# Peptides against a protein of PDB entry 6PSE, part 6

Target 1, 78 residues: chain A of PDB entry 6PSE
Amino acid sequence: PSEEEEYARLVMEAQPEWLRAEVKRLSHELAETTREKIQAAEYGLAVLEEKHQLKLQFEELEVDYEAIRSEMEQLKEA

## One batch from the design tools (peptide; made by RFdiffusion4, then SolubleMPNN)

Design b2_p24_8_s1
Fold by OpenDDE base, seed 3:
Structure b2_p24_8_s1 (fold): chain B 78 residues (1-78), chain C 78 residues (1-78), chain A 24 residues (1-24)
Amino acid sequence: as target 1 above (78 residues)
Amino acid sequence: as target 1 above (78 residues)
Amino acid sequence: MEAERKEKEQLLRDILAEAEAAAA
């Protein structure tokens, strides 16, 4: 049998004391996993904001670069 | 009593059939939450990689910009 | 790039909102 089938059988044959302990264990793991999911999402959003700010800076530099490049090209053609 | 205290009391007074159903519910929620946590982490890492690539492009443009700026400054001083 | 950024942002916000709702 698969681990899932074995676990299902264990749950079906378990005494109330074991079941209560398993509910407590699963509740704890769910709370921790939920917190970690929130942290992962918050971190991803922070990185997205940083990337966005960097993109704005890059675009500003592109404008400045093209201005100087154009001026240089004009001076060389004169 | 708080919702947590009421839930704790419910678990303590519950019959085996309810407890088995609760284990099943919590197991399902844990599996889904775990999948979503992994998804959030993977997307966060992808954005981080995109930010890193953008940073490299920005640094390359900074080098090119300073080269042209320096050349322009030399031409204006001559 | 902007469209992709907004798409990923929305996905992360959705995950965050769902997680916060589940934790409440």
Scores: peptide ipSAE 0.261, ipTM 0.825, DockQ to the pose 0.429
Fold by OpenDDE base, seed 1:
Structure b2_p24_8_s1 (fold): chain B 78 residues (1-78), chain C 78 residues (1-78), chain A 24 residues (1-24)
Amino acid sequence: as target 1 above (78 residues)
Amino acid sequence: as target 1 above (78 residues)
Amino acid sequence: MEAERKEKEQLLRDILAEAEAAAA
């Protein structure tokens, strides 16, 4: 039998005291997992903002670079 | 009473059939939340890698820009 | 910036590793 099938059987045959303890355990794990998910999402969003700001700076520099490169190329071709 | 206190009372007074259903519900939610947490973590890592690559590209462009700027400045001063 | 990035990266890796272990 699979672990899932064995667990299902355990739940079906369990006493109320065990079931209450299992509800408490699962509730705790769910709360922790939810907090961790939120934390991961928040960090991801923060990095996205940092990346966005960096992208803006990069694009500004790229414009300036192409301007100078083009001017330099024209001078070399003359 | 808080929702948490009311829920705790419900669990304490619940019949085995309700408790088994609650274990099933919580197990399902935990599985879904776990998958979502993994997705959030993977996404966060991907964004960090993208930001890092962008930073490297920015630094490379900055070096190239300063080289051309310096050469251009020398030509204009001559 | 690099130190902060590595710290955040390690945290996300820890979360991922824990989540994968729990899901296995």
Scores: peptide ipSAE 0.240, ipTM 0.818, DockQ to the pose 0.462
Fold by OpenDDE base, seed 4:
Structure b2_p24_8_s1 (fold): chain B 78 residues (1-78), chain C 78 residues (1-78), chain A 24 residues (1-24)
Amino acid sequence: as target 1 above (78 residues)
Amino acid sequence: as target 1 above (78 residues)
Amino acid sequence: MEAERKEKEQLLRDILAEAEAAAA
């Protein structure tokens, strides 16, 4: 049997005391995992924003670079 | 009493059938929350990698830009 | 890139919103 099947059987045969403890355990793990999920999502959003800002800066620099490059190229050809 | 206190009381007074159902519910929610956490983390990592690559490109462009800017400035002052 | 960014952003926002709602 899979671990899942064994666990299911354990739950079916468990006494109330074990079940209450399991509810407590699962509730705790769920709360922790939820907080971690939120943290991961918030971090991801922050990185996305940082990447976006960096992209804007990069594009601005590209414009400035091409302007100077073009001007210099013209001066060298004159 | 807070919802948490009421829930705790419910768990203490609950029959085995309710407790088994609650274990099942919590297990399901934990599994889903875990998957979503992992997904969020994976997305965050992907964006972080993209940001890193962009940063490298930006830094390279900055070097090139400063080189041309400096050269042009020198030419204008001569 | 923008389309992908927006898609990822929306996904993360959805995950965050769902998680915050569940935690409330």
Scores: peptide ipSAE 0.261, ipTM 0.826, DockQ to the pose 0.454
Fold by OpenDDE base, seed 2:
Structure b2_p24_8_s1 (fold): chain B 78 residues (1-78), chain C 78 residues (1-78), chain A 24 residues (1-24)
Amino acid sequence: as target 1 above (78 residues)
Amino acid sequence: as target 1 above (78 residues)
Amino acid sequence: MEAERKEKEQLLRDILAEAEAAAA
């Protein structure tokens, strides 16, 4: 049997004391996992914003670079 | 009483049928929350890698820009 | 790149909003 099937059987045949302990365990894990999910989402958003700001700076530098490159090219061709 | 205290009392006094249903509910929520956490982490990691590559490109462009700027400055001063 | 960024941002915001609502 799969681990899922074995677990399902355990839950179905379990005594109240085991079930209460399992509810406590799952509640704790859910709380921790929820916190970690929030942290992962917040971190991802922060990195997205940083990447966006960097992209804007890169595009600004590209404009400045192309301006100087074009001027230099004109001087070399003259 | 707080919602947490009421919930704790409910779990302590609950019948096996309610406890089994609660284990099922919590297991489902934990599985979904875990999936979403992993998804958020994977997206955050992908963006971090994209940001890193962009940073390398930006630094390379800065080097090229400073080289042209310096050459242009030398030509203007001559 | 911009479209992909906004799509990922919206997904992360949705995950965050759902998680915060569930934690409240």
Scores: peptide ipSAE 0.261, ipTM 0.825, DockQ to the pose 0.466

## One batch from the design tools (peptide; made by RFdiffusion4, then SolubleMPNN)

Design b2_p25_1_s4
Fold by OpenDDE base, seed 5:
Structure b2_p25_1_s4 (fold): chain B 78 residues (1-78), chain C 78 residues (1-78), chain A 25 residues (1-25)
Amino acid sequence: as target 1 above (78 residues)
Amino acid sequence: as target 1 above (78 residues)
Amino acid sequence: MEEIKKEFEEALKKMEEEEREKEEE
């Protein structure tokens, strides 16, 4: 039997005391996992914002670079 | 009583059938939340990698920009 | 980028809604 099938059998055959303990365990793990999920999402958003700011800076620098390149090309052709 | 206290009482007074159903519910929610956490972490990592690549491109453009700026300054001073 | 942002925002919103529902109960 798979571990899942064995666990299912355990739950089906378990005494109320074990089931209460399992509910408590699962509730705790769910709370922790939920907090970790939120933290991961918040971190992801922060990185996205940083990436967006960097992209804007990059695009601004590209414009400035092309302006200087064009000016230099004009100076070299004169 | 807080909802948490009421829930705790419910768990303490619950019949085995309710407890088994609650274990099943919590197991399902934990599995879903775990998957969502992993997905958020993977997306966060992907964004970090994209940000890193953009940073490298930005730094390369800064070097090129400073090179052209310096060359243009030399041409204007001559 | 916008799609990933939306997914993170939806994940946070879902958690906030679930937390609010738990607080209102």
Scores: peptide ipSAE 0.171, ipTM 0.784, DockQ to the pose 0.118; fails the geometry check
Fold by OpenDDE base, seed 4:
Structure b2_p25_1_s4 (fold): chain B 78 residues (1-78), chain C 78 residues (1-78), chain A 25 residues (1-25)
Amino acid sequence: as target 1 above (78 residues)
Amino acid sequence: as target 1 above (78 residues)
Amino acid sequence: MEEIKKEFEEALKKMEEEEREKEEE
């Protein structure tokens, strides 16, 4: 039997005391996992924002670079 | 009473059938939340890698820019 | 970029809504 099937049987045959303990355990794990999910999402969003700022800086530098390159080309042709 | 206290009372007074249903509900929510957490972590990692690549490109462009700027400065002083 | 951003924003929004619903009950 799969672990899932074994767990399902355990739940079906369990006494109320075990079931209450399991509800408590699962509630705790769900709360922790939910917090971790939120933290992961917040971190991901922060990295995205940093990446976006870096992209803007990169694009600005590209503009400056092309300006100097063009000026340099003009000076060399003169 | 806080929702937590009310829920705790419900769990303590609940019949086995309700407890089994609650275990099933919580197990499902935990599985879904865990999947979402993992997905968020994977996306965060991907964005971090993209940011790192962009940073490398930015640093390379900075080197090229400074080289041209220096050459331009030398040409203007002569 | 916008798609991933949207996914993170939706995830956060969902959690905020769930928290508000709990506070209103």
Scores: peptide ipSAE 0.169, ipTM 0.783, DockQ to the pose 0.117
Fold by OpenDDE base, seed 3:
Structure b2_p25_1_s4 (fold): chain B 78 residues (1-78), chain C 78 residues (1-78), chain A 25 residues (1-25)
Amino acid sequence: as target 1 above (78 residues)
Amino acid sequence: as target 1 above (78 residues)
Amino acid sequence: MEEIKKEFEEALKKMEEEEREKEEE
């Protein structure tokens, strides 16, 4: 039998005391997993913000680079 | 009474049929939340990789910029 | 970037909604 089938049998044959304990266990695991999901989403957002700031810095550097490149090109043409 | 207290009472007073249904519900929610957590983690990893690639590009541009800046400085000193 | 941002925002929103729904029941 699969672990899933064995678990299903356990749930079906379980006494109320075991079932209450299982509800408590699952509620706890759900709460923890929920917190972890939220944390993952928050971290992802933070990284996106950092990436956005880096992109802005990159674009600023591109502007500065093009300015110097243009100035050098003018010097070579003169 | 708080919802938590009411829920706790419900679990304590519930019949086995309700408890089995609750185990099933919580198991389903846990599975869904777990999947969503994994998805969030995968998205976060993807953003981190993109940020890393952008950082490498930024560093390459910095090198190129410094090279041109140095060449310009040499021209001004000559 | 915007697509991934939306996914994270949706994940957070979904959790807040699920929590609120549980509080309303």
Scores: peptide ipSAE 0.170, ipTM 0.786, DockQ to the pose 0.158; fails the geometry check
Fold by OpenDDE base, seed 1:
Structure b2_p25_1_s4 (fold): chain B 78 residues (1-78), chain C 78 residues (1-78), chain A 25 residues (1-25)
Amino acid sequence: as target 1 above (78 residues)
Amino acid sequence: as target 1 above (78 residues)
Amino acid sequence: MEEIKKEFEEALKKMEEEEREKEEE
């Protein structure tokens, strides 16, 4: 039997004490997983914001670089 | 009573049928939340990699910019 | 980038709604 089928059988045949323990376990794991999901989303947003700021800085530097490059090219061609 | 205390009482006093249903509910929510957590983590990692690539490009451009700036400064001072 | 941001924002919003529903109960 698959692990899923074995687990399903265990749940169906389990005594109330096991079921209560399983509810407690699952509730705890759900709470932890939920917290981790929130943390992952918050971290992802923070990285997106940092990437956006870096992109703005990169674009500014590109403009400055092209200005100096163009000036240098003009001086070398004269 | 707090909702947590009421829920705890419900779990302790519940019949096996309710407990099995609760295990099923919690298992489903855990699976869904786990999938969402993994997805958020994967997206966050992708953004982090993009940010890293952008950082490398920015640093390369900084080096090139400083090289041209220095050459231009030397030409202006001569 | 905007799409990924929206996905993260939706994930957070869903959690905020779930917490609000728990507080209203």
Scores: peptide ipSAE 0.167, ipTM 0.783, DockQ to the pose 0.117; fails the geometry check

Design b2_p25_2_s4
Fold by OpenDDE base, seed 3:
Order: sequence, then C-alpha cells, then structure tokens
Structure b2_p25_2_s4 (fold): chain B 78 residues (1-78), chain C 78 residues (1-78), chain A 25 residues (1-25)
Amino acid sequence: as target 1 above (78 residues)
Amino acid sequence: as target 1 above (78 residues)
Amino acid sequence: SLREEFERALAEMRRRAEAAERAAR
C-alpha cells in the first residue's frame, strides 16, 4: 500500500481526538508555510530594491562616461 | 466571541465527518500554499539573476570609465 | 553564495511540495 493510501485509511478510521489533533497539526503547518512564503517574497523585494539602486548608479556612471568620452573625442579631432 | 474562538468551538463539537472534511480542506490549502512559496522563491531567484547581470554590466562600464579617465589625466599632465 | 542557497532551498521545497501534493490527493 502507498503512503497515500495508508494516510487515507488513517483519516477514514480515525477517532475524533486524532482528527482534532490532525486539524491542529495541519493548521500549524499551514501557518508556518504561509510565513515562509511571505519571507521569500520579502527577500525578493529586498533584492529588487538593491537592483533599483544599482540601476541608478549605473545610469549615473553612464552619464559621466559619455561626458568624458565626448571631451576626449573633441580633443582628438582638434 | 472572536472568529478564532468560534472556530475552536466548531472543531471541539464537530462530528467525525466534518473533521475529515476539514483535514482534507487544510491538506489542500497546505499544498497550494507550498506551491505559492516555491513560486515566491523562484521569483526571488530570478530577480537575483537580473541584479547579478546588471552588476556585471556595471563593473564592465567601470573598467572602461577608468581607462578613459586615466588616458585623459595623462593627456592633461603632458 | 546566495544563489547556491536559493537553489538548495528551492530543491528542498520542490521535494516537499511533491510529497505534500501526493498526500493531499
């Protein structure tokens, strides 16, 4: 018998006390898994913020680079 | 009475048939929430990869910028 | 690395999810 079939039999044959305990267990696991899901999303948001800050720095450097490149090009043409 | 207290009373007073149905419901929600947790983690990984690629581009631009800056500095000192 | 940590976590989560899905069926 598969573990799934065994679990299904346990649920079908279980007394109310076991079933109440199982409801409590599943509720706890659901709450923990929900917290972990939220935490994963928060980490993703933190990385998004870091990426955004890096993008701003990159764009600033691009402006500075183009300024120097343009100045250098003008000096070489003269 | 709070919703939590009402739910607790339902679990305590419930017949086995209701409890079995609740176990099935919670098992299903746990499975769904687990999938959502994985999706959140995959999203975080994707953002991290994007940030990493941006960092590589930034570092490449820094090298190019320093090369031009150094060349310009040498020309000004001569 | 952070990437390796995410990949290990994802692999573990996938194994657990597959087991949970079978149990919830």
Scores: peptide ipSAE 0.137, ipTM 0.797, DockQ to the pose 0.113
Fold by OpenDDE base, seed 2:
Structure b2_p25_2_s4 (fold): chain B 78 residues (1-78), chain C 78 residues (1-78), chain A 25 residues (1-25)
Amino acid sequence: as target 1 above (78 residues)
Amino acid sequence: as target 1 above (78 residues)
Amino acid sequence: SLREEFERALAEMRRRAEAAERAAR
């Protein structure tokens, strides 16, 4: 039998005391997983912020690059 | 009584049928929350990849910028 | 790398999710 089938059988045959313990266990795991989900989301947000800052820096460099490129073009044509 | 205390009381007084249903409910919520955690992680990875690509572009532009800056400096000194 | 860490984490999470989904059926 699969682990799932064994677990299902266990739940079906379990006494109330085991079931209460299982409810507690699952509640705990749910809480932990929820915290981990939040942490993953927070990380994603942090990376987004970093990407945004990098984009701003890139755009600033593009402006500076075009300025120098234009000046260079003028110097070469003169 | 707090909601937590009420829930604890409910679990304590519940019949096996309710407890089995609660185990099933919590298992389902745990599965869903786990999927959501994965999705959040996948999102974070995608943003990280985008940031990485942007960083590569930025570094390429920095190289080009320094090349032009150096050439400009040489032209102005000559 | 951070990417590799995420990939490992995702792989683990997927395995856990699949197991949880099976258990939740």
Scores: peptide ipSAE 0.153, ipTM 0.800, DockQ to the pose 0.113
Fold by OpenDDE base, seed 5:
Structure b2_p25_2_s4 (fold): chain B 78 residues (1-78), chain C 78 residues (1-78), chain A 25 residues (1-25)
Amino acid sequence: as target 1 above (78 residues)
Amino acid sequence: as target 1 above (78 residues)
Amino acid sequence: SLREEFERALAEMRRRAEAAERAAR
């Protein structure tokens, strides 16, 4: 039998004490996994903010670059 | 009593049929939450990669900008 | 690298998720 079938059989044949322990285990794992999900999301948001700040800096530099490029082009045409 | 205390009492007093259903419910929620955690992590990784690519583009533009700035400065000094 | 660490963590999470999904069926 697959691990899933064995687990299903275990749950089906389990005594209340085991089932209560399993509920506790799963509740703990769910809480932990939820916390980890939140942490992953928070990290993603932090990186997104850093990327946004970098994008603003990049756009500012593009403006400055185009200004100098245009000035240089005008000087070369004169 | 808190919701946690009420839930704890429910688990303690529950029949095996309810406990088996709760194990199934928690297993399902754990699976879903785990998928969501993975998705959050994948998102964070994607944003990190985008930030990295943007950083490379920014650094390339800085080099080009400094080259033009230096050329312009030399032309103004001549 | 941070990327490699993240990818290792993702791989571990995927394995755990697959196990959890099997248990949840």
Scores: peptide ipSAE 0.149, ipTM 0.800, DockQ to the pose 0.114
Fold by OpenDDE base, seed 1:
Structure b2_p25_2_s4 (fold): chain B 78 residues (1-78), chain C 78 residues (1-78), chain A 25 residues (1-25)
Amino acid sequence: as target 1 above (78 residues)
Amino acid sequence: as target 1 above (78 residues)
Amino acid sequence: SLREEFERALAEMRRRAEAAERAAR
């Protein structure tokens, strides 16, 4: 039998006290996992914001770079 | 009583059949939430990688910009 | 590195998820 089948049998044969303990355990794990999920999402959002700010800075530098490049090109044509 | 207190009472007073159903429900929700947590973490990692690549591009552009700026300065001094 | 930390965390999370999925079936 698979571990899943064994667990299923355990649940089916378990006494109420064990079942209550299992409900408590699962509830706790669910709560923790939910918090971890939220935390991961929040971190991703923070990094996304940082990336966005960096992108803006990059675009500003691109503009400045193109300005100098254009000026240099004009000097070469003269 | 709070919803939490009511739920706690329900668990304490529940018949084995209800408890088994609750274990099944919680197990399912835990599995789903765990998958969602992984997805959130993967997203965060992806965004972090994108930010890192953007940073490298920014630094490369800075080098190129300084090179042109220096060349332009030399032309002005001549 | 932060990347390595995330990769380790993800690997652990995947193992846990697989276990949870098996338990939920």
Scores: peptide ipSAE 0.146, ipTM 0.799, DockQ to the pose 0.114; fails the geometry check

Design b2_p25_8_s1
Fold by OpenDDE base, seed 1:
Structure b2_p25_8_s1 (fold): chain B 78 residues (1-78), chain C 78 residues (1-78), chain A 25 residues (1-25)
Amino acid sequence: as target 1 above (78 residues)
Amino acid sequence: as target 1 above (78 residues)
Amino acid sequence: SLPSDEEIREFFEEILEEEEEEEEE
């Protein structure tokens, strides 16, 4: 039997005391996992914002670079 | 009583059928939340890598820009 | 204040390492 099928049998045959303990365990793990998921989403969003700001700075520098490059190219062709 | 205290009382007084249903519910929510947490972490790492690559490109462009700026400044001072 | 990129990376890597350990069991 798969671990899932064995666990399902355990839940079906379990005494109320075990079931209460399992509800408590699962509730705790769910709360912890939910907190970590939220934290991961917050960090991911923050990194996305930083990447976006860096992209804007890069695009600004690219414009300035092309301006100087073009001026330099014109001076060298003359 | 807090919702937590009311839930704790419900779990303590619940019949085995309710407890089994609650274990099933919590197991499902935990599995779903875990999958979402993992997905958030994978996406977060991908964005971090993209930001890192963009930072390297920005630093390379900054070096090239300063080289051309310096050459242009020297030509203008002569 | 936000953690450093390295601290954020470590946080995400820990989440994925926990998944790999659960899949191996």
Scores: peptide ipSAE 0.583, ipTM 0.867, DockQ to the pose 0.973
Fold by OpenDDE base, seed 2:
Structure b2_p25_8_s1 (fold): chain B 78 residues (1-78), chain C 78 residues (1-78), chain A 25 residues (1-25)
Amino acid sequence: as target 1 above (78 residues)
Amino acid sequence: as target 1 above (78 residues)
Amino acid sequence: SLPSDEEIREFFEEILEEEEEEEEE
């Protein structure tokens, strides 16, 4: 039997005291996991924002670079 | 009473059938939340890598830009 | 204040490492 099937059997055969303890355990783990999920999402969004700002800066620099490059080319061709 | 206190009372007074159903519910929610947490972490790492690559490209462009800027300045000063 | 990129990376890696350990059990 899979661990899932064994766990399912345990739950089915468990006494109320065990079940209450398991509900408490799972509730705690769910709360922690939810907090971590939220934190992960927040960090992910922050990194996305930083990447976006960096991209904008990069694009601005590309424009400036092409402007100077073009000016330089014009000077060399004159 | 807080919702937590009310829930705690519900768990304490619940019948085994309700408790088993609650274990099943919480197990399912935990599994889903865990999956979402993992997915958030995976996406976060991917964005970090993309940001890092963009930073490297930006730094390379800065070097190239400064080179052309310096050359242009030299030409204008001559 | 936002953690450093390295601290954020470590946070994400820890999440993924914990899952790998749970899958091995």
Scores: peptide ipSAE 0.583, ipTM 0.868, DockQ to the pose 0.983
Fold by OpenDDE base, seed 4:
Structure b2_p25_8_s1 (fold): chain B 78 residues (1-78), chain C 78 residues (1-78), chain A 25 residues (1-25)
Amino acid sequence: as target 1 above (78 residues)
Amino acid sequence: as target 1 above (78 residues)
Amino acid sequence: SLPSDEEIREFFEEILEEEEEEEEE
């Protein structure tokens, strides 16, 4: 039997005391996992924002660079 | 009583049938939340890599820009 | 203050490593 099937059987045959303990365990794990999920999402959003700001700076620098390059090219052709 | 205290009492007084259903519910929610956590982490790593690559490109452009600016300044001073 | 990029990376990697360990069990 798969581990899932074995676990399902365990739950079916379990005493109330075990079931209460399992509810408590699962509730704890769910709370921890939820916290980690939220934190992961928050960090991901922060990195996205930083990337976006960097992209804007990069685009501004590209414009400035092309302007100077063009000016330099004109001076060399003259 | 806090919602947590009320839930704890519910678990304590619950029948085995309710407890089994709750174990199933919590197991499902845990599995879903775990999947979402993993997806958030995968996405976060991807964004970090993109930001890193962009930063490298930005730093390269800064070097090139400063080189041209310096050359232009020298030409203007001559 | 936000964690450093390295700290954030480590956090994400830990999440993924935990998944791999659970799949191997």
Scores: peptide ipSAE 0.584, ipTM 0.867, DockQ to the pose 0.978
Fold by OpenDDE base, seed 5:
Structure b2_p25_8_s1 (fold): chain B 78 residues (1-78), chain C 78 residues (1-78), chain A 25 residues (1-25)
Amino acid sequence: as target 1 above (78 residues)
Amino acid sequence: as target 1 above (78 residues)
Amino acid sequence: SLPSDEEIREFFEEILEEEEEEEEE
């Protein structure tokens, strides 16, 4: 049997005291995992925003660079 | 009593059938939340890498821009 | 304040390392 099937059997045969302890354990792990998930999402969004701002700065610099490059090229051709 | 205290009381007074159902529910929610946490972490790392690559490109463009700007300024002063 | 990119990276890597350890058990 898979570990999942063995665990399912354990739950089916477990005494109320074990089941209550398992509910407590799972509730705790769920709360912690939920907090970590939320934190991960918040960090991901923050990095996305920073990347977006950097992209805007990069695009602005590209425009300025191409303007100077074009002017320089025109001066070289004259 | 807080919702947590009320829930704790419910767990203490619950029948085995309810406890087994609660273990199943919590296990399912934990598995889903864990998957979402992992996905958030994977996505976050990908965005971090993209931001890093963009930063490198930006810094390279800044160097190139300053080089052309300096050359252009020297030509204007001559 | 937002953690540094390195601290954020470490946070994400820790999450993924924990999962890899759980999958190996």
Scores: peptide ipSAE 0.583, ipTM 0.868, DockQ to the pose 0.977

